# Designs tried in a protein design run: peptides against a protein of PDB entry 8BZL. Part 64

Target 1, 228 residues: chain A of PDB entry 8BZL
Amino acid sequence: SYDRAITVFSPDGHLFQVEYAQEAVKKGSTAVGVRGRDIVVLGVEKKSVAKLQDERTVRKICALDDNVCMAFAGLTADARIVINRARVECQSHRLTVEDPVTVEYITRYIASLKQRYTQSNGRRPFGISALIVGFDFDGTPRLYQTDPSGTYHAWKANAIGRGAKSVREFLEKNYTDEAIETDDLTIKLVIKALLEVVQSGGKNIELAVMRRDQSLKILNPEEIEKYV
Target 2, 242 residues: chain B of PDB entry 8BZL
Amino acid sequence: SRRYDSRTTIFSPEGRLYQVEYAMEAIGHAGTCLGILANDGVLLAAERRNIHKLLDEVFFSEKIYKLNEDMACSVAGITSDANVLTNELRLIAQRYLLQYQEPIPCEQLVTALCDIKQAYTQFGGKRPFGVSLLYIGWDKHYGFQLYQSDPSGNYGGWKATCIGNNSAAAVSMLKQDYKEGEMTLKSALALAIKVLNKTMDVSKLSAEKVEIATLTRENGKTVIRVLKQKEVEQLIKKHEEE

## One batch from the design tools (peptide; made by RFdiffusion4, then SolubleMPNN)

Design b1_p12_2_s2 (from b1_p12_2, 4 letters changed)
Fold by OpenDDE base, seed 2:
Structure b1_p12_2_s2 (fold): chain B 228 residues (1-228), chain C 242 residues (1-242), chain A 12 residues (1-12)
Amino acid sequence: as target 1 above (228 residues)
Amino acid sequence: as target 2 above (242 residues)
Amino acid sequence: DREERIEELLYL
């Protein structure tokens, strides 16, 4: 008999498929998000791309809208589905409400999507966590994190993926008002945090910044090295 | 026996719905939530477990949610499930208000959600919600009210109750100390602190680990207030001096 | 290792 229920409770009250999806996230490379005063920064560990693979097709950071971007860790194919659905929702919101989404709104949308896949027949949970950053219309910088269960929270700083524990420990010690006083200091904080787990310095880091009323900017390796 | 563990909508030979029971077991591992009905109000008290240094201080209660102007709830169980159900409660309440131009009666809102919960236990391939809720509210029909609902879709009205970790011990303490007809909101708050202090697996009860909301009537309007940390500290201090 | 190569392809 085809067991149509993939995600079920264990006798001890655990959703093993959700927990295993969280383990899948840990197989992803590290991603870090930090909220500054007037900046949001995403940093990711670059995965070694096969020599014949086009680097442009391997993106761990993506724009959801002009005011929102996302980094993820876990199953790449799962991420693509979530990203596409989120982009459609962002455009739909602009069309129907005549305003961009808030970062919380689109996070909640993604979280709800993930949650539904933990209760739907014949569907497994998404094997991804995401860091979602951006600016609300009022100019407030936001950072959210979501996981395979469909939970989401707002953060000052957070990390996901294989090196997340070490990076979070670093951020807990080093995230202060002084450390994020300027945009440059905030960027430096993200780089220093990633260097806790990334070998070979700035060459293996991808960094994206979003400032108030500005589009997402991906820093080139030369720009990153200036902060090291 | 394992065959009945994996399907949400099948009865065991003994007539048990194991997935519902397992959902209830999941709730037992969640943080403690208390509800106490008083003559002049009703309160929710909940354990706050998610204390992280990097968490953005969003003034939102972790476990206590305002549903409308006359109702609030607290949740024990899976957070993502709780968010979905809380949102649904708000939608149901707003649709009712729009249709009838008056607030939804408390029990009717609880029943509407319970029907949804029940459906997830009966209709194929969906797991039960791993969430129990405590509801506090006021309406013109019954006044101040406290309800509890579970993953099965069952609900009941209560004078005082508890869900989550160590709920059985908490209920026992509430039964001993709850005085019918004589419970003031002030006394209920003191009782909540007393019970939480004994049921939380913490060496010392701190205001950072406790959320409290009160629902009262002032000048013919319902007032839902989340207590400030300083107010909770005062309640804890008072308890320690007793 | 085949498993390692698969993980590299599936997870980012």
Scores: peptide ipSAE 0.225, ipTM 0.582, DockQ to the pose 0.218
Fold by OpenDDE base, seed 4:
Structure b1_p12_2_s2 (fold): chain B 228 residues (1-228), chain C 242 residues (1-242), chain A 12 residues (1-12)
Amino acid sequence: as target 1 above (228 residues)
Amino acid sequence: as target 2 above (242 residues)
Amino acid sequence: DREERIEELLYL
């Protein structure tokens, strides 16, 4: 059966394992990314952390380098592998090229990694999509998405995971130059977008903000409530 | 749905990894293992199911494994898989010590094994390990720590958690009775006995059916101690008197 | 549901 073959095309040209990996992504909680003028913002639906679980070990947003961060949706263990590989590559690039990676470079690296796992009979695809945001050395904010196929594109705004469709529809309607005119408005846009799918408001949202020439900042719940 | 259970490394049409899910289901039938983090230590408590009169008295815990001087683990699931993974943990820890002349940080050891577990879910010709682990440890970075990992290669840190048989009920009890910031090792031991007494599939809790290990710090050194049967009996007796 | 709990453990 073509659906059981990891790297075999169906007669109609489908790679079923890649498509099914995309379905795995939809089981993840929603993540949204928005590129502002001088800011990039990642927002995620907080999975209800079980009482007694250490929140430190439950992260949907992570830094890849000082200038790049990533949110993911899908298989948690798969994400860890991708994150670790990306981090190693970021450090390697700094050592060998003597400059930090561009956001596009590290996205392409991740995408290539994913693609290789779609073309080997001994490997299943990664069950994750990622939103990768950051700043290039020239100060340009960037947002990329990559999926299990290894495809990647640059975006102004995008979403992944369970509620991604609804969030994207919201962003398509509400992403304007006016809506991202300021950093605060950009953050507000992300929150509003997430509220399309997240219940109980700001308590269930995690926000990460990276401004030009600044490190990644995770907003605390009190800071988030200012925008709600 | 069940159509995709025969191959370990394929997604179902719904994006599920059935072999991983089935491994997790199998662990639900294993003996109960519990971990509790306290301010002054961390403990593992495990159900001993295989009490055969003809077994040579194993002085060592059947379900609790010392990994290095600063870490121990307990296992729920397939014993043979557990032996392989615990050996791998020891090797990873030893290689790190040799390379860096320092003990491996707790989370780093956990993640190293979890990467192996994950690989067995992604690469062909391999099956998931049918094992969940609880890890207890101390390091200079985070102090006392408790982790849980599953067949997927996912892990998390916990104040208290349970794996194996009746784990959901145990976790519910822990959520009710665990007092964050106020938990002493003494109170943690009492809580462990309380939870095991209610969740173990036994008519009467006895010291022969329970293994308990504590990890503490004494004089700047980590001490891992398996409680003697008499000590466990005293804990059970104390619980019965309350 | 036990299946739902497993899914919650596997996906973020």
Scores: peptide ipSAE 0.420, ipTM 0.809, DockQ to the pose 0.845; fails the geometry check
Fold by OpenDDE base, seed 5:
Structure b1_p12_2_s2 (fold): chain B 228 residues (1-228), chain C 242 residues (1-242), chain A 12 residues (1-12)
Amino acid sequence: as target 1 above (228 residues)
Amino acid sequence: as target 2 above (242 residues)
Amino acid sequence: DREERIEELLYL
């Protein structure tokens, strides 16, 4: 049936629905991730919350587990599905393996989920990319990125969404060992990277910080302004 | 672009889901529904379009549905789709109660339905639901709450919002008149009447064309009450005198 | 304007 063959190869070997899902990602606001020495930082452009909307229900950064968090760009509802599946897997892993997931493990799980939706009959790809950060049980900080195709890679720093190209160009020039030498410098790097595309300064930035053996911390606007 | 708008929900070359957008367009033609969060309660106000003399005057709520003891919703869009989703909400809430022996948290009920909506945008052979919902509720975690969900499966919490016909104009009016921290249920009711009077495509607002429900807490219990026609008439009269 | 509003609702 025509309705079952959603993602098919073009004559030139492209999966158009996957490519178009990547275009959906570009409609999302910018997210950036940076791996420091003993810190991982996610920064996102705060979408202007409509007046009268509860900010609590507008989140671009979410925890998957105590040691893993994720930022996404693209279709909000698609992201919720992925997040929920990932959270269930994190809990399942704790129950069955008696250890928290590694960042790579949960990234691979998410990537596999996305890949299946590019190949399964009657399913369209997820219209989201994700930056997944956290600490492995050995204390190693990790940053991964995944896209609608189900591909994933480890990164030192990366960006997704509308302004990703500009942010990546900034990071390519400014990500050095010296720039991430301290936690504070790493946070500053993320803020500076986001300021390449975010208008109106620190008020439109949300930052999440994870340090080794510490819980996820969302910085308040006042804390962010200290780094600007 | 037209190649991608008439088939099962797929991405356009620009990354758009046209079937979802068209479902949202369909809702714009439905009757207006308002939700307003107050300090001491939350309300839904909805346009009643189907006024037939032969309708059995049994308290027929056309657009406002009680979901459980702590939640209600209003619907805008395709009636048959709304009935399916409203029934599903009740089932989800009941299953949760049976499993956990406590009422489902408000946001959790909303997200459960939103996951269903999202699925109908991603799985082949299905179309998006042509329905948006406003949810009002109380739980021990967040107190009084107002949520809005759309055909995409997205949702958000609101202090005040509107869906259906002339929703953009209604939202603008709410933004102008809603005073954060100072909104009483009484003031919210007055605001609802004010906005409906301006946004409904009627020459004169009448109690027959408006449904209003309030959710309050009395003696540690949630009370969901649909206003009587006389009460709505009094609210309209008061507005006309201002 | 309407298309932009829809886009804002769908994408984050």
Scores: peptide ipSAE 0.262, ipTM 0.693, DockQ to the pose 0.847

Design b1_p12_2_s2 (from b1_p12_2, 4 letters changed)
Fold by OpenDDE base, seed 1:
Structure b1_p12_2_s2 (fold): chain B 228 residues (1-228), chain C 242 residues (1-242), chain A 12 residues (1-12)
Amino acid sequence: as target 1 above (228 residues)
Amino acid sequence: as target 2 above (242 residues)
Amino acid sequence: DREERIEELLYL
């Protein structure tokens, strides 16, 4: 059986465990990333939190460093491992190189970590995709995506998770220079994109905004409603 | 038979390493990459399959990687494996430069990576890399060079070769049209377009779907240049007029 | 369509 925990090639040249990990990502709630001119925005679908569940414990958006933020889709436990490793690397880079990581650098680090888990026996791939946004030290906004395979690419806009297809289709049609001309328009674009798949409007959306030379800001529901 | 399919270090009764073969099968699904050696340079031509409107164009080349000042490579196979191997190539080249204060000879860089690939086929707990590479380079020992390596850790020098989708057909075409000793970079570029036009499963070859890099020597320095889209368009147009 | 998208992500 090729459905073993060990990632091996099938006769037709597929890595089924990686493909299955990608299916695990699709079970995650939708996350969207958009790069504006001087802003990066992450939006995620909030799962309905059980009445007794602490909302603070369910974070799909997390800071990796002061200049980098990540949203993920897939296995939450796997995400925790990746996030922790990435945070350690960000701090290590600051100590050794005396500069914050570039968004590309930390993305490549995460991608390499994921790739190693696809090639080591006794390990399974990470069941997560991630959108990584931030600013390089030169002030350039960046958006990257990583997959369970360890692939990564830079994007203007992208989506991951269960509603990613519909969101991407929306973004392909609506991502224009005019649509990201201002910070507010960029935020509106993310919200509109998420509303393609999120039920019950702005109450089920979490937004993180990072502007040039500013810290990560998580918008509260009232702030989100202003853009709807 | 199924037991041999899942273990990288076990020979089949017929002496086959199935995981290596399956890795090579995976490479067969990747975009076509061509390499052609000329008298005055060497080139890589690669199929671009991932054309997405939302991709950030910051990456000059998706399939062609500069390794150092004197070498570049193109990859066919699993992208994540390719990223790891290309990074390793850069590290090996840099470590050599630091140690010997001269650039690593082309074949030595290729063999260093091939040793790593081979290890992943022989030692337990690892799978083969699902990647084949074409290497182009210049060194003072052999001049312009073209190499190919595969998941087994095998490599060879070539005058012209192809990896990825429809590689067998491409190699056949190269054998027919490659003129030993008479190949200029200009003629090599024309040949690359000709072969890609027939090998790519596209009704019409477009510059958007083709990436070409040339390696030449100018004033005692190696120049690695990725052709602009307009230059590729001109090459395609010339081919269509013939 | 789904398999093709995965392949596009997995393969160069």
Scores: peptide ipSAE 0.105, ipTM 0.747, DockQ to the pose 0.037; fails the geometry check

Design b1_p12_2_s3 (from b1_p12_2, 6 letters changed)
Fold by OpenDDE base, seed 3:
Structure b1_p12_2_s3 (fold): chain B 228 residues (1-228), chain C 242 residues (1-242), chain A 12 residues (1-12)
Amino acid sequence: as target 1 above (228 residues)
Amino acid sequence: as target 2 above (242 residues)
Amino acid sequence: EKEERYEELLYE
């Protein structure tokens, strides 16, 4: 049945549905991740919350576990499914292995999930990319990126979504050891990177910071303005 | 573009899910549903379009459904799809109650259904549900709540919102008149009538064409009440006198 | 305008 074969190879060897899912990601607002020395930072372009909408229900950055957080770009509903699966896996891992997941482990899990949805009959790919950051149990900061295909890589810094290209170009030029020498400088780097694509200053940026042995902290607008 | 319109929900070359968008478009032609959150309660107001004299007295609201003791919803879109989803909501709520011996939190019920909706946009052989829902509820975590969900499986919390026909205009009116922090249920009811009067494609708003339900707390219990026709008439009359 | 609205609703 043609209805079951959603993701198939083209004659030239491309998976069009995966490529189109990547286009869906580009419709999402920009997210940036940066790995510092002892800090990981996620920054996102804040979607204009409609007047009368509860801001609590609009989240582009979420915790997967105490030591891992994720930002995504693309289909919001798809992201929720991935996030929920990842959270369950994080808890399952704690119960079965008696240790929290490594950032690489949970990234691989998410990547595998995405890959299965590119190969399984009757499923379309997830229309999301994700930046996954956190700390391994040894205190090493990590940043990973996943895309709709199920590929994943470790990064020093990366961006996803609408303005990702411009942000990546900025990061390629400005990511230096000096630029991430301190936590504050790392945060500033993320803000500067986002400002390449965000028109209005600190009010349209959401930042999440995770430091070694500390919980995820979402910065309030006043805190963000101190770095601008 | 048409090739992507006729098949299972798949991505277009531009990364769009046309079947989801078309489902949302279909909902735009459905009867108007409003939700308004107040300090002392939350309400749903829905347009009744199918007033057939031969219809047996619909004791139950056509568009407003009680889900459990603490939640109700209104629907805009395909009636058959709405029936399936509202039934599923009730089942989810009951299963949760049985498992945990506590009522399901409002947002959890909404998300559970939204996960189902999302699945129907991702799995082959399925089409999106042609239904948007407004949810009203109370729980011990967040108190009175109003949610909206669409065919994509996306949802959001709202102080006031609208789905169905002329929803954009209704939302605009709500933005203008909604007073944050000062909204009483009484004022919310008046606002609902005001907005419906302007958004419904009728010359005169009549009580027979409007369903209103309120959710309040009395003596530590949630009370969901569908307003009687006489009560709605009084609200309309008050509006006309203003 | 409708397309923009759907994009805002569906994508983040």
Scores: peptide ipSAE 0.353, ipTM 0.766, DockQ to the pose 0.799
Fold by OpenDDE base, seed 2:
Structure b1_p12_2_s3 (fold): chain B 228 residues (1-228), chain C 242 residues (1-242), chain A 12 residues (1-12)
Amino acid sequence: as target 1 above (228 residues)
Amino acid sequence: as target 2 above (242 residues)
Amino acid sequence: EKEERYEELLYE
């Protein structure tokens, strides 16, 4: 193969393509994730859908499995690839191990995939970050974040995309045990966090909730307005 | 930065994929293609730019391709790339049919191709396809459908949309005139002619410069029909009389 | 303007 390495070290030790992929993430709309006591919540800035576009085909939050969902920021087409690979792995795990994946497991899988694309000849990094939330089999809620480099960490709360800095600052100040004492309070925290960067209130927010032993629920606008 | 413009698809310092953007820009120079979803069908309308008198075969459909019994597409961009992608679509659809003994769902066919497109934006030694596509189809899951895909591997479902030359203007016109829930195929055809008349870089719209295909359901079967020149002429005439 | 258009099309 005559393909040259795309992601290489600079003289000062930087992987520029990875760093630039991080910039691609910042072009994405904001997503926020919060882990509550018995709930995980994803909130995203709703992309303006063109009047003639089918909303069904515009999704920033997706299920990876019954117990795991993901929000992303960055290149939409890249995200689809990652999502598909993750879904396949979730199903494969169910077949081979006879149990659903843990949130950490699938996060690690995604992270490893991303990392390989930073080191493989003839491949550029994925231009996406992801918030991955769900429940382990023992009922423990989890939140993980991945970036283009393939790094991942567990979080109580985090944000990605163009408004992530402001949202994170808000969460650092407002994430307390009291703020997540109930499911409703946790949802409210996510909405408040997003409102730091989203204009025009609840109409521009998409919210997904996963409770213990329940499937992903996308809230309708009326349900969101209840928390505003 | 120029160095990120001329190489294999890589990120710019600002996180942009210039080769993908340039491919999309190139498509803007291609002939206009329209898609409109109606209650009782879906249509594609495409500009025919190259009419050579010395062509041996009258291509009734140069830009509209039947993919299978339930789907068709139109293309805007590099012809050679379009041929490759159209062929791939047919192969994917056929393989699915053979494997599952049922037609491939419309969105699955679109996404399969989009994954290929995406790969050409991420893997070294490859350039993005310089092609956007409009897909029309019917399946048992969603009924009549219209999709658009671009060189990035992104896609979306639409009620009406446009690709190619003056696509932005066309979309604006479609937004103004498209009546959700009340769009018949007849009205969609009229709308297509109206929009093409304004968006095509021609002094006068003629039937020889327009290809139109409709997809309908008759007796539980999908029917894909390319309109005859005389039919297109009648549509144009009706528009001119209004 | 052109950049914004492509951002909307390519990024989510």
Scores: peptide ipSAE 0.272, ipTM 0.695, DockQ to the pose 0.764
Fold by OpenDDE base, seed 1:
Structure b1_p12_2_s3 (fold): chain B 228 residues (1-228), chain C 242 residues (1-242), chain A 12 residues (1-12)
Amino acid sequence: as target 1 above (228 residues)
Amino acid sequence: as target 2 above (242 residues)
Amino acid sequence: EKEERYEELLYE
């Protein structure tokens, strides 16, 4: 019998392959996203890059377009597929609609893609969750989260991966209007949140910052240490 | 956990793809392949296991494949799977060249194959490829490059790495002896011999059991060369004298 | 140890 990957309902109404894909996400390193007033910040736990590995090829944060970036947790190879398709869609949208995608639009696209893989015969779900951040054309900062099921929601702040629970608990306590009053405070909030689960301080954190009308900036370790 | 061991392209309750892991385990039993990046070149070194006297064609290179003028790869795992993937790599490279009138960037070729590998982990009725690859290449974007890919479709760039039998031990040795920024091709060759001598399950390393290819730049052109047996013998001899 | 290694290789 050919082992066709079939996502089917259990007798109690569960989609086990989707749930198991969510477990795959938990095996990923932690990522956190925070929406500020005029800034969006992604922070990720740096996977200890093997000493002889090229750091360039290890990226947990990627740009989907000039106005949108994404962090993921879960299967790296699966993420690459999603990222590539999202990038193509962003470019296609620019060509057909003559405007960049909204963050919600591209999130919905990714979510729809994931959902299809939960319902298509002979396909397994994607083993990734994603935090998608960026700015709409009107300058509004956005943060969305997707999971393997294809569900997505808008967030003020959220986390995915192995340490997500602890990070979310921290954010629930510390995310206030005062805490995001400035760009610097917002960045600091992300760092503090990650430090709940990341060992060895700022050296194991990667931060991406997108400000209104500015390109994605990946902070270097020295810049991160200024916020610690 | 065993309930999902036999099923392809499904998650275990713990979120694991066991067939991918098993493919990786199978590769661990394959002949050792090393890749080392140097300042002036990049090399592949591979264990040759099939020395049959009755083989009609003395394959100068059993495990090292030229992909195009600027890239080569070495394979650890199932030979039949390797043949399919190496052919696909060549096709992808040629199609790109035809379409864009320039050679495919190294990483793009690697990712193209990795997307195929990934698909075989996600689409039902398929099994993962039982193959890991080391890629060496040169392009105008990043110069000399070394990549590793596995059955999952994941890949990474490396200064030095190993796949196949005793790969973990080899990687450990490479970490100890690899000097970043100071690695010449000559020193890389010596390091390759050193590591193979320790990782190959042979009493004595011989040139007959080792394939080595180097990729260099000469006069603005990429040169891929498989070392002659005599050259490998000299490298082994030098190591034994050290 | 092998399981941990595979997890590190497959997941980010």
Scores: peptide ipSAE 0.354, ipTM 0.779, DockQ to the pose 0.812; fails the geometry check

Design b1_p12_2_s3 (from b1_p12_2, 6 letters changed)
Fold by OpenDDE base, seed 5:
Structure b1_p12_2_s3 (fold): chain B 228 residues (1-228), chain C 242 residues (1-242), chain A 12 residues (1-12)
Amino acid sequence: as target 1 above (228 residues)
Amino acid sequence: as target 2 above (242 residues)
Amino acid sequence: EKEERYEELLYE
């Protein structure tokens, strides 16, 4: 019975609810993350916002802390829960440890949260994957990915959502030291990667950039067009 | 049609815990992990399945985890479950160290985790962890040690063992070639390569697909070392020449 | 055969 929000093993050793959550992620719009030398870049496919919808309400990229931001694919409501929990943890960490979280730390926290929802009675897995980027206190740029299972890994570049496969294939071919030599080239790489799956050019792309010791910057459409 | 017991892990009419068995089945599809105890050390050898070009080369072994200065483990099964359990192992070890001002004995760490695993098979609203672990360690009580644990919370000490894909065949090979009392770390490494070469469903064993860690004692200190790719290549080459 | 193996592993 699919009716019970209990993640159990199949006879073949599958966690179907986790697999189905991964399918939910694939229904989400594409998000891309790239780690440059001194920059991390997130790019997302913009959903066609109905003319009457406030563009301000649908952000797929959010800050978790001053040094960490996240893009997600999948269920928006689920993402909100994860984001809020992560933000609280970031603040708690600052209070208790007196330092900002490392990108790995907060990723692990999120991953653990997701994992628990795959092993708790009456709970379904989160239907989201996330790209988490930021800078550690030593100034090292980081990119992590999490999935509904709670698995996480560090990446040079990665993508999530419906166009992730194509974008990853592009990144595998085009991610080189030369391609990320400068901040601008890194941004350009993200845009080019997204254009593999986004038909309407720069107008349907949202980009966020975080540089060392700088706050998250969301690029406006005009700034994006300069790279296209 | 084996109905998914969508309920908490409960006994079947036959007294079986199907969710535990299904978790073990999942582990059977995971990459192979070997452990071999030698007179002068202990090793873990694990199959690397995920070689992605875009992975950040974090020097961390994909399947081998350092738990403390005297212990390491390898995992077969669900990666996310493994991460939770390995983190718990580290926490348990650290708590013990803080409380008693000495490192936790190897078996005590294993049993502590096994109690947790068992709880997830018995208490309502929990599913078993889809993970088996191999533990290597050294303590002053028993010296070099190798343990295996499964989703049920069961564990055992071993001279050599295998978990994951084709584990039964690997164990059979280990039984044939393992020489009790005469096993050196060098011979254990060679044996690990031999068994992996036959157990891994790969046409050719490559260093990229194998992780090996050794635990030895040097000058009264435990040394946990992950072999470099070049070292693994040399082991493979030596095997091919044999 | 697999079932017997799991029984041995679990009910030792």
Scores: peptide ipSAE 0.137, ipTM 0.579, DockQ to the pose 0.075; fails the geometry check

